# Peptides against a protein of PDB entry 4GXB, part 192

Target 1, 277 residues: chain A of PDB entry 4GXB
Amino acid sequence: VPTEEVSLEVLLSNGQKVLVNVLTSDQTEDVLEAVAAKLDLPDDLIGYFSLFLVREKEDGAFSFVRKLQEFELPYVSVTSLRSQEYKIVLRKSYWDSAYDDDVMENRVGLNLLYAQTVSDIERGWILVTKEQHRQLKSLQEKVSKKEFLRLAQTLRHYGYLRFDACVADFPEKDCPVVVSAGNSELSLQLRLPGQQLREGSFRVTRMRCWRVTSSVPLPSGSTSSPGRGRGEVRLELAFEYLMSKDRLQWVTITSPQAIMMSICLQSMVDELMVKKS

## One batch from the design tools (peptide; made by RFdiffusion4, then SolubleMPNN)

Design b2_p27_4_s4 (from b2_p27_4, 15 letters changed)
Fold by OpenDDE base, seed 1:
Structure b2_p27_4_s4 (fold): chain B 277 residues (1-277), chain A 27 residues (1-27)
Amino acid sequence: as target 1 above (277 residues)
Amino acid sequence: ALLGPALPFLAHLYGGSVTYENPVFEP
């Protein structure tokens, strides 16, 4: 692609549009810096955020495809897909809520976290009781962003990424599940026929390894997962989990977001490694 | 370190499997 100046749209978690002028040859960090400059986010806070490739669903929700890598050219990455459904989103990229304290010290950082948290609650990524929801709405009406975030930090699945409904082979084959990543775990929510909603927690520290597999479906396989077009690549995330003492078991998740799940796992591992050093 | 996150992306483009050993695994 020839080097040209272009206008690139980057979305916040709440769908707010940020327009930046960049070069088609600008890499991910260059674009991130341009977005930060446009928002007046200080340089020392840029590292707390990342750019993500997402698919916008019909309801306006975002399905996270992957984090844009350092070597990528965001303009090329999004435009090469030749679909307006694909967007670039700015979101916080750390897991430990303790880092919120650093970001919240700045007005722009505070606003970004607030907007993201409001959106995550509205989308059902953060789980709230009726009473908690009332308290959050009261704080939102008062525009008390810091207090809102402090309350939100105590909520179930605060800081988690929620994925689209998919399939796992645990606890049974072909179980419909909703996966969420956060707090150094994968949370699998499932409802088996005739059973109540169950949540399985898979801590990263109990995963020996994980594997991402990409395969082309065989034409004869009638198991067209709902929503997969003919000829779409099948993605799976498998992890070997310590279920009990000296008992390892593979768990496999079939999802078009398997790559994003793997990126989340790696990111959580990296953050844990930093804490151990 | 940078190649880690890129490997799943490559696997998606070209097919195959990529396995990651977990350095924070606690048996």
Scores: peptide ipSAE 0.572, ipTM 0.861, DockQ to the pose 0.297
Fold by OpenDDE base, seed 2:
Structure b2_p27_4_s4 (fold): chain B 277 residues (1-277), chain A 27 residues (1-27)
Amino acid sequence: as target 1 above (277 residues)
Amino acid sequence: ALLGPALPFLAHLYGGSVTYENPVFEP
């Protein structure tokens, strides 16, 4: 693509549009800096955020496809998909809520975290009780962003990224699950017919390894999930998990978001490595 | 470290499998 100046739309978690003028040849960091400048986010806080490629669903929710990598050209990455459903989203890119303290010290950072958290609650990514919801609503009405975030930080799955419903081979083959990544774990939630909601927590520190597999379905394979068009790439995330002492077991998640899940795992690992250093 | 996140992207484009050993694994 020839180098040209273009207007690029970057969305916040709440769908707020940020228009930035960038070059088609600008890399991810360049675009991120442009977004930060547009928002008046200080340079020292840029590292707490990343750009993500997402697919906007019909309900306006975002299905995270992947984090844009450093080598990518965001304009090219999004436009090459030739679908308006794909968007670039700015989101915080750390897991430990302790880093919220750094971000919250700045007005813009505070606003970004607040908007993201509100959105995550509204989308059901953060789980709330009725009482908690009442408290959050009260704080939202008062526009008490700091207090709102402090309460939100205590909520179940705060800081998690929730994925679209998918399939896992745990606890049984072909189990419908909702995966969430956060707090150095993958949470697998499932509700089988006639059963209560079950959650499996898979801590990253108990994963020996993980694997992303991309495969093109062979024409002979009758496992046509009815909604997947002929020739859609099947993505799987598998991880080898320490279930008990000296017992490793592979868990496999089949999801179009397997790449994003892997990116989350790597990101959580990286953050844990930083904490150990 | 920087190449790690790029590998799934490559796997998606070309097919295949990428395995990551976890340095924070606690046996």
Scores: peptide ipSAE 0.573, ipTM 0.862, DockQ to the pose 0.302
Fold by OpenDDE base, seed 4:
Structure b2_p27_4_s4 (fold): chain B 277 residues (1-277), chain A 27 residues (1-27)
Amino acid sequence: as target 1 above (277 residues)
Amino acid sequence: ALLGPALPFLAHLYGGSVTYENPVFEP
């Protein structure tokens, strides 16, 4: 790709557009720095955020595809998909809410966390009771961003990334689940007809390993599952989990977001490694 | 080490499987 100056759109979690002038040859960090400069985010806070490739749904929700890697050229990565549904999103890239304290000290950092948190609540990524929702709305009306975040930090699935509904082989084969990553775990939520919401929590420290598999579906004869076109790559995330003492079991999630799930696992592992050192 | 995060991406492009051993696994 020839090196040219281009205008690149980067979205915040709330859909706010940040336009930056970059080179087509700029790598992920270069683009991230340009976004930070545009937002007036200080250099020492850049490391708390990352750029993500997402697919924007019709309702404006983001389906996270993957984190943009250091070697990538964000302009090329997003434009090569040849679809306006794909966007680049700026989001915080740490898991421990203790790091919020560092980010919140800066006005821009505070605003970014606030916007992300509001969006996560509105999208149902953070789970709230009716009373908590009322309290959050009151704080939002008062524009009490710090107090809003402090309350939000106590909420269920604060800091989690929620994935699109997918399929797992746990607790049963072909079980529809909603996966969320956060707090050093994968949460698998299942609601069967007529049953209460069930959650399986899979702590990263109990995963021996995980595997991402990409496969082209063999033209199986008759049972075209109606939804996936004949040529869609099947992605799976499998992890070997310590279910009980000396009992390892593979759990497999079939999802187009399997790569993103793996990236989340690696990121959580990395953060845990830093805390142990 | 630097290629680690890129491996899932490569697997997506070319097919196959990438396995990660978990260093924080507690048996």
Scores: peptide ipSAE 0.573, ipTM 0.859, DockQ to the pose 0.300
Fold by OpenDDE base, seed 3:
Structure b2_p27_4_s4 (fold): chain B 277 residues (1-277), chain A 27 residues (1-27)
Amino acid sequence: as target 1 above (277 residues)
Amino acid sequence: ALLGPALPFLAHLYGGSVTYENPVFEP
């Protein structure tokens, strides 16, 4: 791609548009710095955020495709898809809520966390009771961003990334599940007709390894996974999990977001490694 | 370090599988 100056749109979690002028040859960090400058985010806080490639759904929800990697050219990565559904989103990229304290000390950082958290609640990524929802709405009406975040930090799945409904072989084959990544785990939620919500928690520290697989499904093997057309690339995330003492079992998730799930696992592992050092 | 995060993406482009050993695994 020839090097040219272009206008690139980056979205915040709340849908706010940030337009930046960049080169087509600018790498992910260059674009991130441009976005930070546009928002007046301090340089020392840039590392708490990342750019993500997402697909915008009809309802305006974001399906995370992947975190843009250091080697990527964000303009090329998004435009090469030739679909207006694909967007670049700025989001926090750490898992431990303790890092919120650092980010919240800055007005811009606070606003970014607030906008993200509001969005995550509205989209049902953060799970709230009716009473908690009432409290959150009251704080939102008062525009008490710090208090809002402090309450939100106590909520179930705060800081998690929620994926689209997909299929797993847990607890049984072809089980419809909703996967969420956060708090050094993958949470697999299942609700079958007439049954209560079931959750499987898979801690990263109990995963021996994980594998991402990309394959073309065989024409005859119409595993009717909802939403996959004939000939679409099948993505799977498998991990070998320590179910009990000396008992390892593979769990496989079939999802178009398997790449993003793997990136989340790696990111959680990296953060845990930092804590152990 | 740079190649690690890129591997799943490459696997998606060319097909195949990438396996990661977990350094924080606690047996």
Scores: peptide ipSAE 0.574, ipTM 0.860, DockQ to the pose 0.294

Design b2_p27_5_s1 (from b2_p27_5, 11 letters changed)
Fold by OpenDDE base, seed 1:
Structure b2_p27_5_s1 (fold): chain B 277 residues (1-277), chain A 27 residues (1-27)
Amino acid sequence: as target 1 above (277 residues)
Amino acid sequence: ELHVLATGPLTPEQLQRLAQFELELLS
């Protein structure tokens, strides 16, 4: 793609549009800086946010595809998909809520966290009781953003990313699950027929390893054609988990978002390593 | 046919490979 000046749309979690003028050759960090400048976010807070490639569903919900990597050209990455359903979203990119304190010190940072949190609650990514919901609405009506966030930080799955419904082989084969990543874990929520909602918590610190695999349901001996559609590819994330002392077990998640899940795992591991160093 | 795209912990190179694969898959 030739180097040209273009207008790029970046969305906030709540769907607010931020238009930035960038070069087609600008890398992820360059675009992120442009977005920050447009929002008047100070330079020292840029590192708390990232750009994500998402697919916008018909209901307006976002399905995360991946975090845009440093080497990527966001304009090229999104336009190459040739579908308007794909968007670039700005979102906080850390997991430990303690970092909220740094971001909340700035008006723009506070607003970004607030908008994201409101959206996450509205989308059901953050789990709330009826009473908590009432309290949150009251704070929202008062526009008490700091108090709202402080309450939200105590809620179940605060700071998590929720994925689309998929399938896992835990606790049994072909279980429908909703996976969420956050707080250094993968949460698998499932409801089996005639049973209550159950949650499996898989801490990254107890994962020995994981792998991302792809498969194509083609007859044996068939050659893979380049340019195959996503519908022809089955993606899986499998991780080896320490269930108990000296007992390792593989858990496999079948999901089109297996790659994004893997990226989240690595991101959580990386953050833990930074905190320990 | 099963193909291993990456094995964690992920390296920057693996992350790049995954991103490229996803891009090719969706385009």
Scores: peptide ipSAE 0.509, ipTM 0.936, DockQ to the pose 0.736
Fold by OpenDDE base, seed 2:
Structure b2_p27_5_s1 (fold): chain B 277 residues (1-277), chain A 27 residues (1-27)
Amino acid sequence: as target 1 above (277 residues)
Amino acid sequence: ELHVLATGPLTPEQLQRLAQFELELLS
């Protein structure tokens, strides 16, 4: 792609559009810095956020494709998909809510966290009771952003990324599940017919290993064949989990977002390593 | 037939491979 100046649209979680002028050759960090500058986010807070490639659903919800990597060219990455459904979204990229304290100290950071949290609640990514929802709405009406966030931080799945409904082999084969990543875990929520909602919590610290695989249903099909559509490829995230003492079990999630899930796992692991240092 | 795209922990090279694969699938 020829290097030229372009206007790139970056969305916040709530759909707010941030237009930045960048070069087509600008890498992820360059674009992120441009977005930060546009928002007046201070440089020392840039590292708390990342750019994500997402697919906007018909209902306006975001399906995360991946975190844009440092080597990527965001403009090229999004435009190469040749679909207006794909967007670039700015979102906080850390998992430990303790880091919110750093971000909340700045007005812009506070606003970003607030907007994201409101959106996550509205999308049902953060699980709230009726009473909690009432309390949140009250705080929102008062525009008490800090108090709102403090309450939100106590909520189930605060800070999680929720994925599209998919399939897992846990607790049974071919179980429909909703996977969420956060708090150093993968949460698998499912409702089997006639059963109550169940959640499997898989802590990354108990994952011995994990892998991302692809497969094609047709025996003659190659997963590496150019031109194969997403619909023909089955992506899976599998991890070997320490279920109990000396008992390892593989859990496999079949999802088009397996790559994103893997990125999340790595990100959570990385953060844990940083916290240890 | 399963093809392993990556195994954790992910290296920068693996991340690149995954991103490239994703692009190919979605393009």
Scores: peptide ipSAE 0.504, ipTM 0.934, DockQ to the pose 0.747
Fold by OpenDDE base, seed 5:
Structure b2_p27_5_s1 (fold): chain B 277 residues (1-277), chain A 27 residues (1-27)
Amino acid sequence: as target 1 above (277 residues)
Amino acid sequence: ELHVLATGPLTPEQLQRLAQFELELLS
């Protein structure tokens, strides 16, 4: 792609549009810096955010495809998909809520976290009780952003990324589950007809290893054909988990978002390693 | 046939491969 100046739209979690002028050849960090500049986000806070490729659903919700990598050209990455459903979203990219303290010290950072959190609650990514919802709404009406965030930080799945409904082999084969990543874990939520919600919590620290695999369900001469569509490929994330002392068990999640899940796992592991160093 | 795309922990190279693979699937 020839190097040209283009207008790129980057969305916040709440759908707010940020238009930036960038080069088609600008890498992810360059675009991120441009977005930060547009928002007047200080340079020292840029590292707390990342750009994500998402698919916008009909209801306006976002399905995460992947975190844009350093080598990627965001303009090219999004436009190459040739679908208006795909968007670039700015979101915080850390897991530990303790880092919110750093971001909240800045007005722009505070606003970003607030908007993201409101959106996450509205989308059901953060789980709230009726009473908690009432409290949150009260704070929102008062525009008490800091207090809102402090309360939100105590909520279940605060800071988690919620994935689309998929299938896992836990607790049994072909179980429909909703996977969420956060707080150094994968949460697998299962609700079968007539049953209560069940949740499996899989801490990354108890994962011995994991792998991402691809397969083609139908017989094919090649599992990797140029131009093979997503619908023809089954992606799976499998991890070997320490269920109990000296008992390892493989858990497999079948999801088109298996790659994104894997990226999240690595990101959580990386953050833990930073904290331990 | 099952293909292993990557194994954790992910290296930068593996992350790149995954990103490229995802891009190819969606394009």
Scores: peptide ipSAE 0.511, ipTM 0.935, DockQ to the pose 0.731; fails the geometry check
Fold by OpenDDE base, seed 3:
Structure b2_p27_5_s1 (fold): chain B 277 residues (1-277), chain A 27 residues (1-27)
Amino acid sequence: as target 1 above (277 residues)
Amino acid sequence: ELHVLATGPLTPEQLQRLAQFELELLS
């Protein structure tokens, strides 16, 4: 693609549009810097955020495709998909809520975290009780962003990314689950009819390894059409988990978001390594 | 140590990303 100046739309978690002028050849960091500049986000806070490729659903919900990598060209990455459903979203990219303190010191950072948190609550990514919801709404009405965030930080799955409903072999084979990533874990939530919510928590520190696999289901009957579209590919994330002392067990998640889940796992691991260092 | 394994037929773009991911892990 020839280098040209283009207008690129980047969304916040709440759907707010940020328009930036960038080059088609600008890499992810270049675009991120442009977005930061447009928002008046200080340079020292840029590293707390990342650009994500998402698919916007009809209801406005975002399905994460991947975190845009450093080598990617965001304009090319999003336009190559040739669908208006795909968007680029700015979101915080750290997991430990302690880093919120750094971001919240700046007005723009505070606003970004606030908008993201409000959206995450509205989308049900952050789990709230009725009473908590009432308190949050009260704070929102008062526009008490800091207090809102402080309360939100105490909520279940604060800072988590929630994935689309998928299937796992835990606790049993072919279980419908909702996977969430955050706080150095994968949370697998299962709600069977008439049963209480069950959650499996898998800490990344207890994962020995993980793998992303792809497979094409064997078509039952008819002709091998050569054009195997992505829709026929099954993606799985499997990780080997230390269930107990000296007991390793593989857990497999079947999801089209397996790659994104893997990126999240690595991101969480990386953050932990930074903290240990 | 955590290891990332990628297997199966992947799109070139996915392969590239996974490769980059692996490189980051190995570096």
Scores: peptide ipSAE 0.367, ipTM 0.859, DockQ to the pose 0.116

Design b2_p27_5_s2 (from b2_p27_5, 12 letters changed)
Fold by OpenDDE base, seed 3:
Structure b2_p27_5_s2 (fold): chain B 277 residues (1-277), chain A 27 residues (1-27)
Amino acid sequence: as target 1 above (277 residues)
Amino acid sequence: PLHVLAVGPLTEEQLKKLTEFLLKLLS
């Protein structure tokens, strides 16, 4: 693709549009810097955020496809899909809420976290009680962003990414579950008719290994296999988990977002490694 | 699923392959 100046739209979690002028050849970091500049986000805070490729649903909800990697060209990555449903979203990219303290010290950082958190609550990614919801609304009405975030940080699944409903073999085979990634874990939530919400928490530190599998092979240069439609490809994320002492068990999640889940796992592992270092 | 796409921890090369896979899958 020839290098050209183009206009690229990047969304915040709440759907706010940030328009930036970039080159088609600009890599992810270049685009991220452009977005940061547009928002007046300081350079030292850029590293707390990432660009994500998402699919926007009809109701405006975002289905995460992947985190844009350093080697990617965001303009090319999104436009090559030839569908307006795909968007680029700016979101915080760390898991430990302790890092919020660094980001919240800056007005722009605070606003970004606030907007993201409000959106996550509205979308049901963060779980709130009626009383908590009342308190949050009160703080929102007062536009007390710091207090809002402090309260939000105590809420269940704060800082988690919620995936689309999918299927897992936990606690039983073919269970419909909602998977969320955050706080160095995968949360598998099961709600069966007439039953209370059940949650399985799988800490990454207790995962011996994990893998992503597909019903089709990785593209090899030689086989022009006709592009099978997305609906025909089955993806799974499986991890071997230490359930108890000396008891390993495989848990398998069947989801079109299996790759994104694996990226989240890697990201959580990476962050833990940084903390131990 | 018959084919292993990647095994964690992910390397940069694996991430690249996964990205390419998704690109082809979604295009």
Scores: peptide ipSAE 0.539, ipTM 0.943, DockQ to the pose 0.708
Fold by OpenDDE base, seed 2:
Structure b2_p27_5_s2 (fold): chain B 277 residues (1-277), chain A 27 residues (1-27)
Amino acid sequence: as target 1 above (277 residues)
Amino acid sequence: PLHVLAVGPLTEEQLKKLTEFLLKLLS
């Protein structure tokens, strides 16, 4: 792609548009820096955020495709998909809510976390009781962002990424589940007809290994395998989990977002490693 | 699914391959 100056739209979690002028050849970090500059986010806080490629659903919700990697060219990555549904979203990229303290010290950081959290609650990614919702709304009306976040931090699935409904073989074969990643775990929520909500929590620290599989092979540089439509390719994330002492069990999630889930797993693992150092 | 795309932990190279895979899949 020829190097050209372009206007790139980056969305916040709430759909707020941030327009930045970048080069088509700018890598992810370059674009991220441009976004940060546009928002007046300090340089020392840039590392707490990442750019994500998402597909905007009809209802306006985001389906996460992947985190944009360092080697990527965000403009090229998003435009090459030839669909207006695909967007670039800025979101916090750490998992431990303790890092919120660093981000909240800055007005812009605070605003970003607040906007993201509000959006996550509105989208049902963060699970709230009726009473909690009332409390949150009260704080929102008062525009008490710090207090809002402090309360939100206590909520179930705060800081989680919620994926589209998919299928898993846990607790039973072909179970419809909603997967969420956060707090160093994958949460698999299952609601069967007439049954109460069931949740399986899978801590990454108890995962012996994980893999991503596909019904089609990785594209080799030489093989012009005809492109298959999204609906024709099955992706799975499988992990071997320590269920109990000396009992390992494979859990398999079938989802078009299997790759994104794996990226999340890796990210959570990486963060844990950093915390241990 | 028969083809292993990646096994954790993910390396940069694996991430690249996965990205390319998705690009091809979604384009």
Scores: peptide ipSAE 0.537, ipTM 0.943, DockQ to the pose 0.705
Fold by OpenDDE base, seed 1:
Structure b2_p27_5_s2 (fold): chain B 277 residues (1-277), chain A 27 residues (1-27)
Amino acid sequence: as target 1 above (277 residues)
Amino acid sequence: PLHVLAVGPLTEEQLKKLTEFLLKLLS
């Protein structure tokens, strides 16, 4: 792709559009810096955010495809898909809510976290009781962003990414589940007909390993595209979990977002390692 | 699924391969 100046649209979690002028050859960090500049986000806070490739659903919800990697050219990555449903989204990229304190010190950072949190609650990614919802709405009406976030930080699945409904083999074969990643865990929520909501929590620290599998092989450098459409490929994430002392069990999730889930797992592991250093 | 795409913990190279896989799959 020839180097040209282009206009790139980046969305916030709430759907707010940020237009930036970048080069087609700009890498992920370059684009991120451009977005930060447009928002007047300080340079020292840029590292708390990342760019994500998402698929926008008909209802406006975002399905996460992947985090854009350092080596990628965001303009090329999104345009190569040749579909307007794919968007680039700015979102916080850390898991530990303690880092919110750093971001909240800045007006722009505070606004970004607030907008993201409001959106996550509205989308049902953060779980709230009726009373909590009332309290949050009251704070929102008062535009008390810091207090809103402090309350939100106590809520179930605060800071989690929620994935599209999929299938797992836990607790039983072919169980419909909703997977969420956050707080160094994968949460699998299950609702069977006539039954109450059940949740399985799988801490990354108890995962011995995981693997991503596909019904098609990785493309070799010499081979053309597999020629298969998205709907023809099955992806799975499997992890070996320490269920109890000396008892390892494989859990398998079948999802088109298996790769993104794997990226989240790695990201959570990486953050834990940084905290221990 | 029969084909292993990656095994965690993921390396940067594995992440690159997964990214390329998705690009080809979704293009």
Scores: peptide ipSAE 0.538, ipTM 0.943, DockQ to the pose 0.689
Fold by OpenDDE base, seed 5:
Structure b2_p27_5_s2 (fold): chain B 277 residues (1-277), chain A 27 residues (1-27)
Amino acid sequence: as target 1 above (277 residues)
Amino acid sequence: PLHVLAVGPLTEEQLKKLTEFLLKLLS
């Protein structure tokens, strides 16, 4: 792709549009820095955020496709999909809510976290009771962003990424589940008709190993195969989990977002390693 | 699915391949 100056739209979690002028050849970090500059986010806070490729659903919700990697060219990555439903979104990229403290000390950082959290609650990614919702609304009306976040940090699935409904073989074969990643775990939520919500929590520290599989092979340097429709390829994330002492069991999630789930797993593992060092 | 795309932990090379895979899948 020829190097040209272009206007790139980056969305916040709440759908707010941030327009930045970048080069088509700018890598992910370059674009991220441009967005930060546009928002007046200080340099030392840039590392707490990442750019994500998402698919915007009909209702405006975002389905995460992947985190944009350092080697990528965001403009090229998004435009190559040739669909308006694909967007680039800025979101915090850490899992431990303790890092919120660093971000919240800055006005812009605070605003970003606030907007993201409000959006996550509205989208049902963060689970709230009626009473909690009332409290949150009260704080929102007062525009008490710090207090809002402090309360939100205590809520179920705060900081999680919620994936589209998919299928898992846990607790039984072909179970419809909603997977969420956060707090160093994968949460598999199952709600069957007439039954209460069931949740399986799988801590990454109890995963012996994990893998991503596909009904088609990885492209090789010699492979000039044309792109395939997503409906033609089956993706799975499988992990071997320590269910109990000396009892390992494989859990398999069948989802088009299996790769994104894998990226989340790796990200959570990486963060844990940083904490332990 | 019969093809292993990646096994954790993910390396930079694996991430690159996965990215390319998704690009081809979605384009």
Scores: peptide ipSAE 0.533, ipTM 0.942, DockQ to the pose 0.681

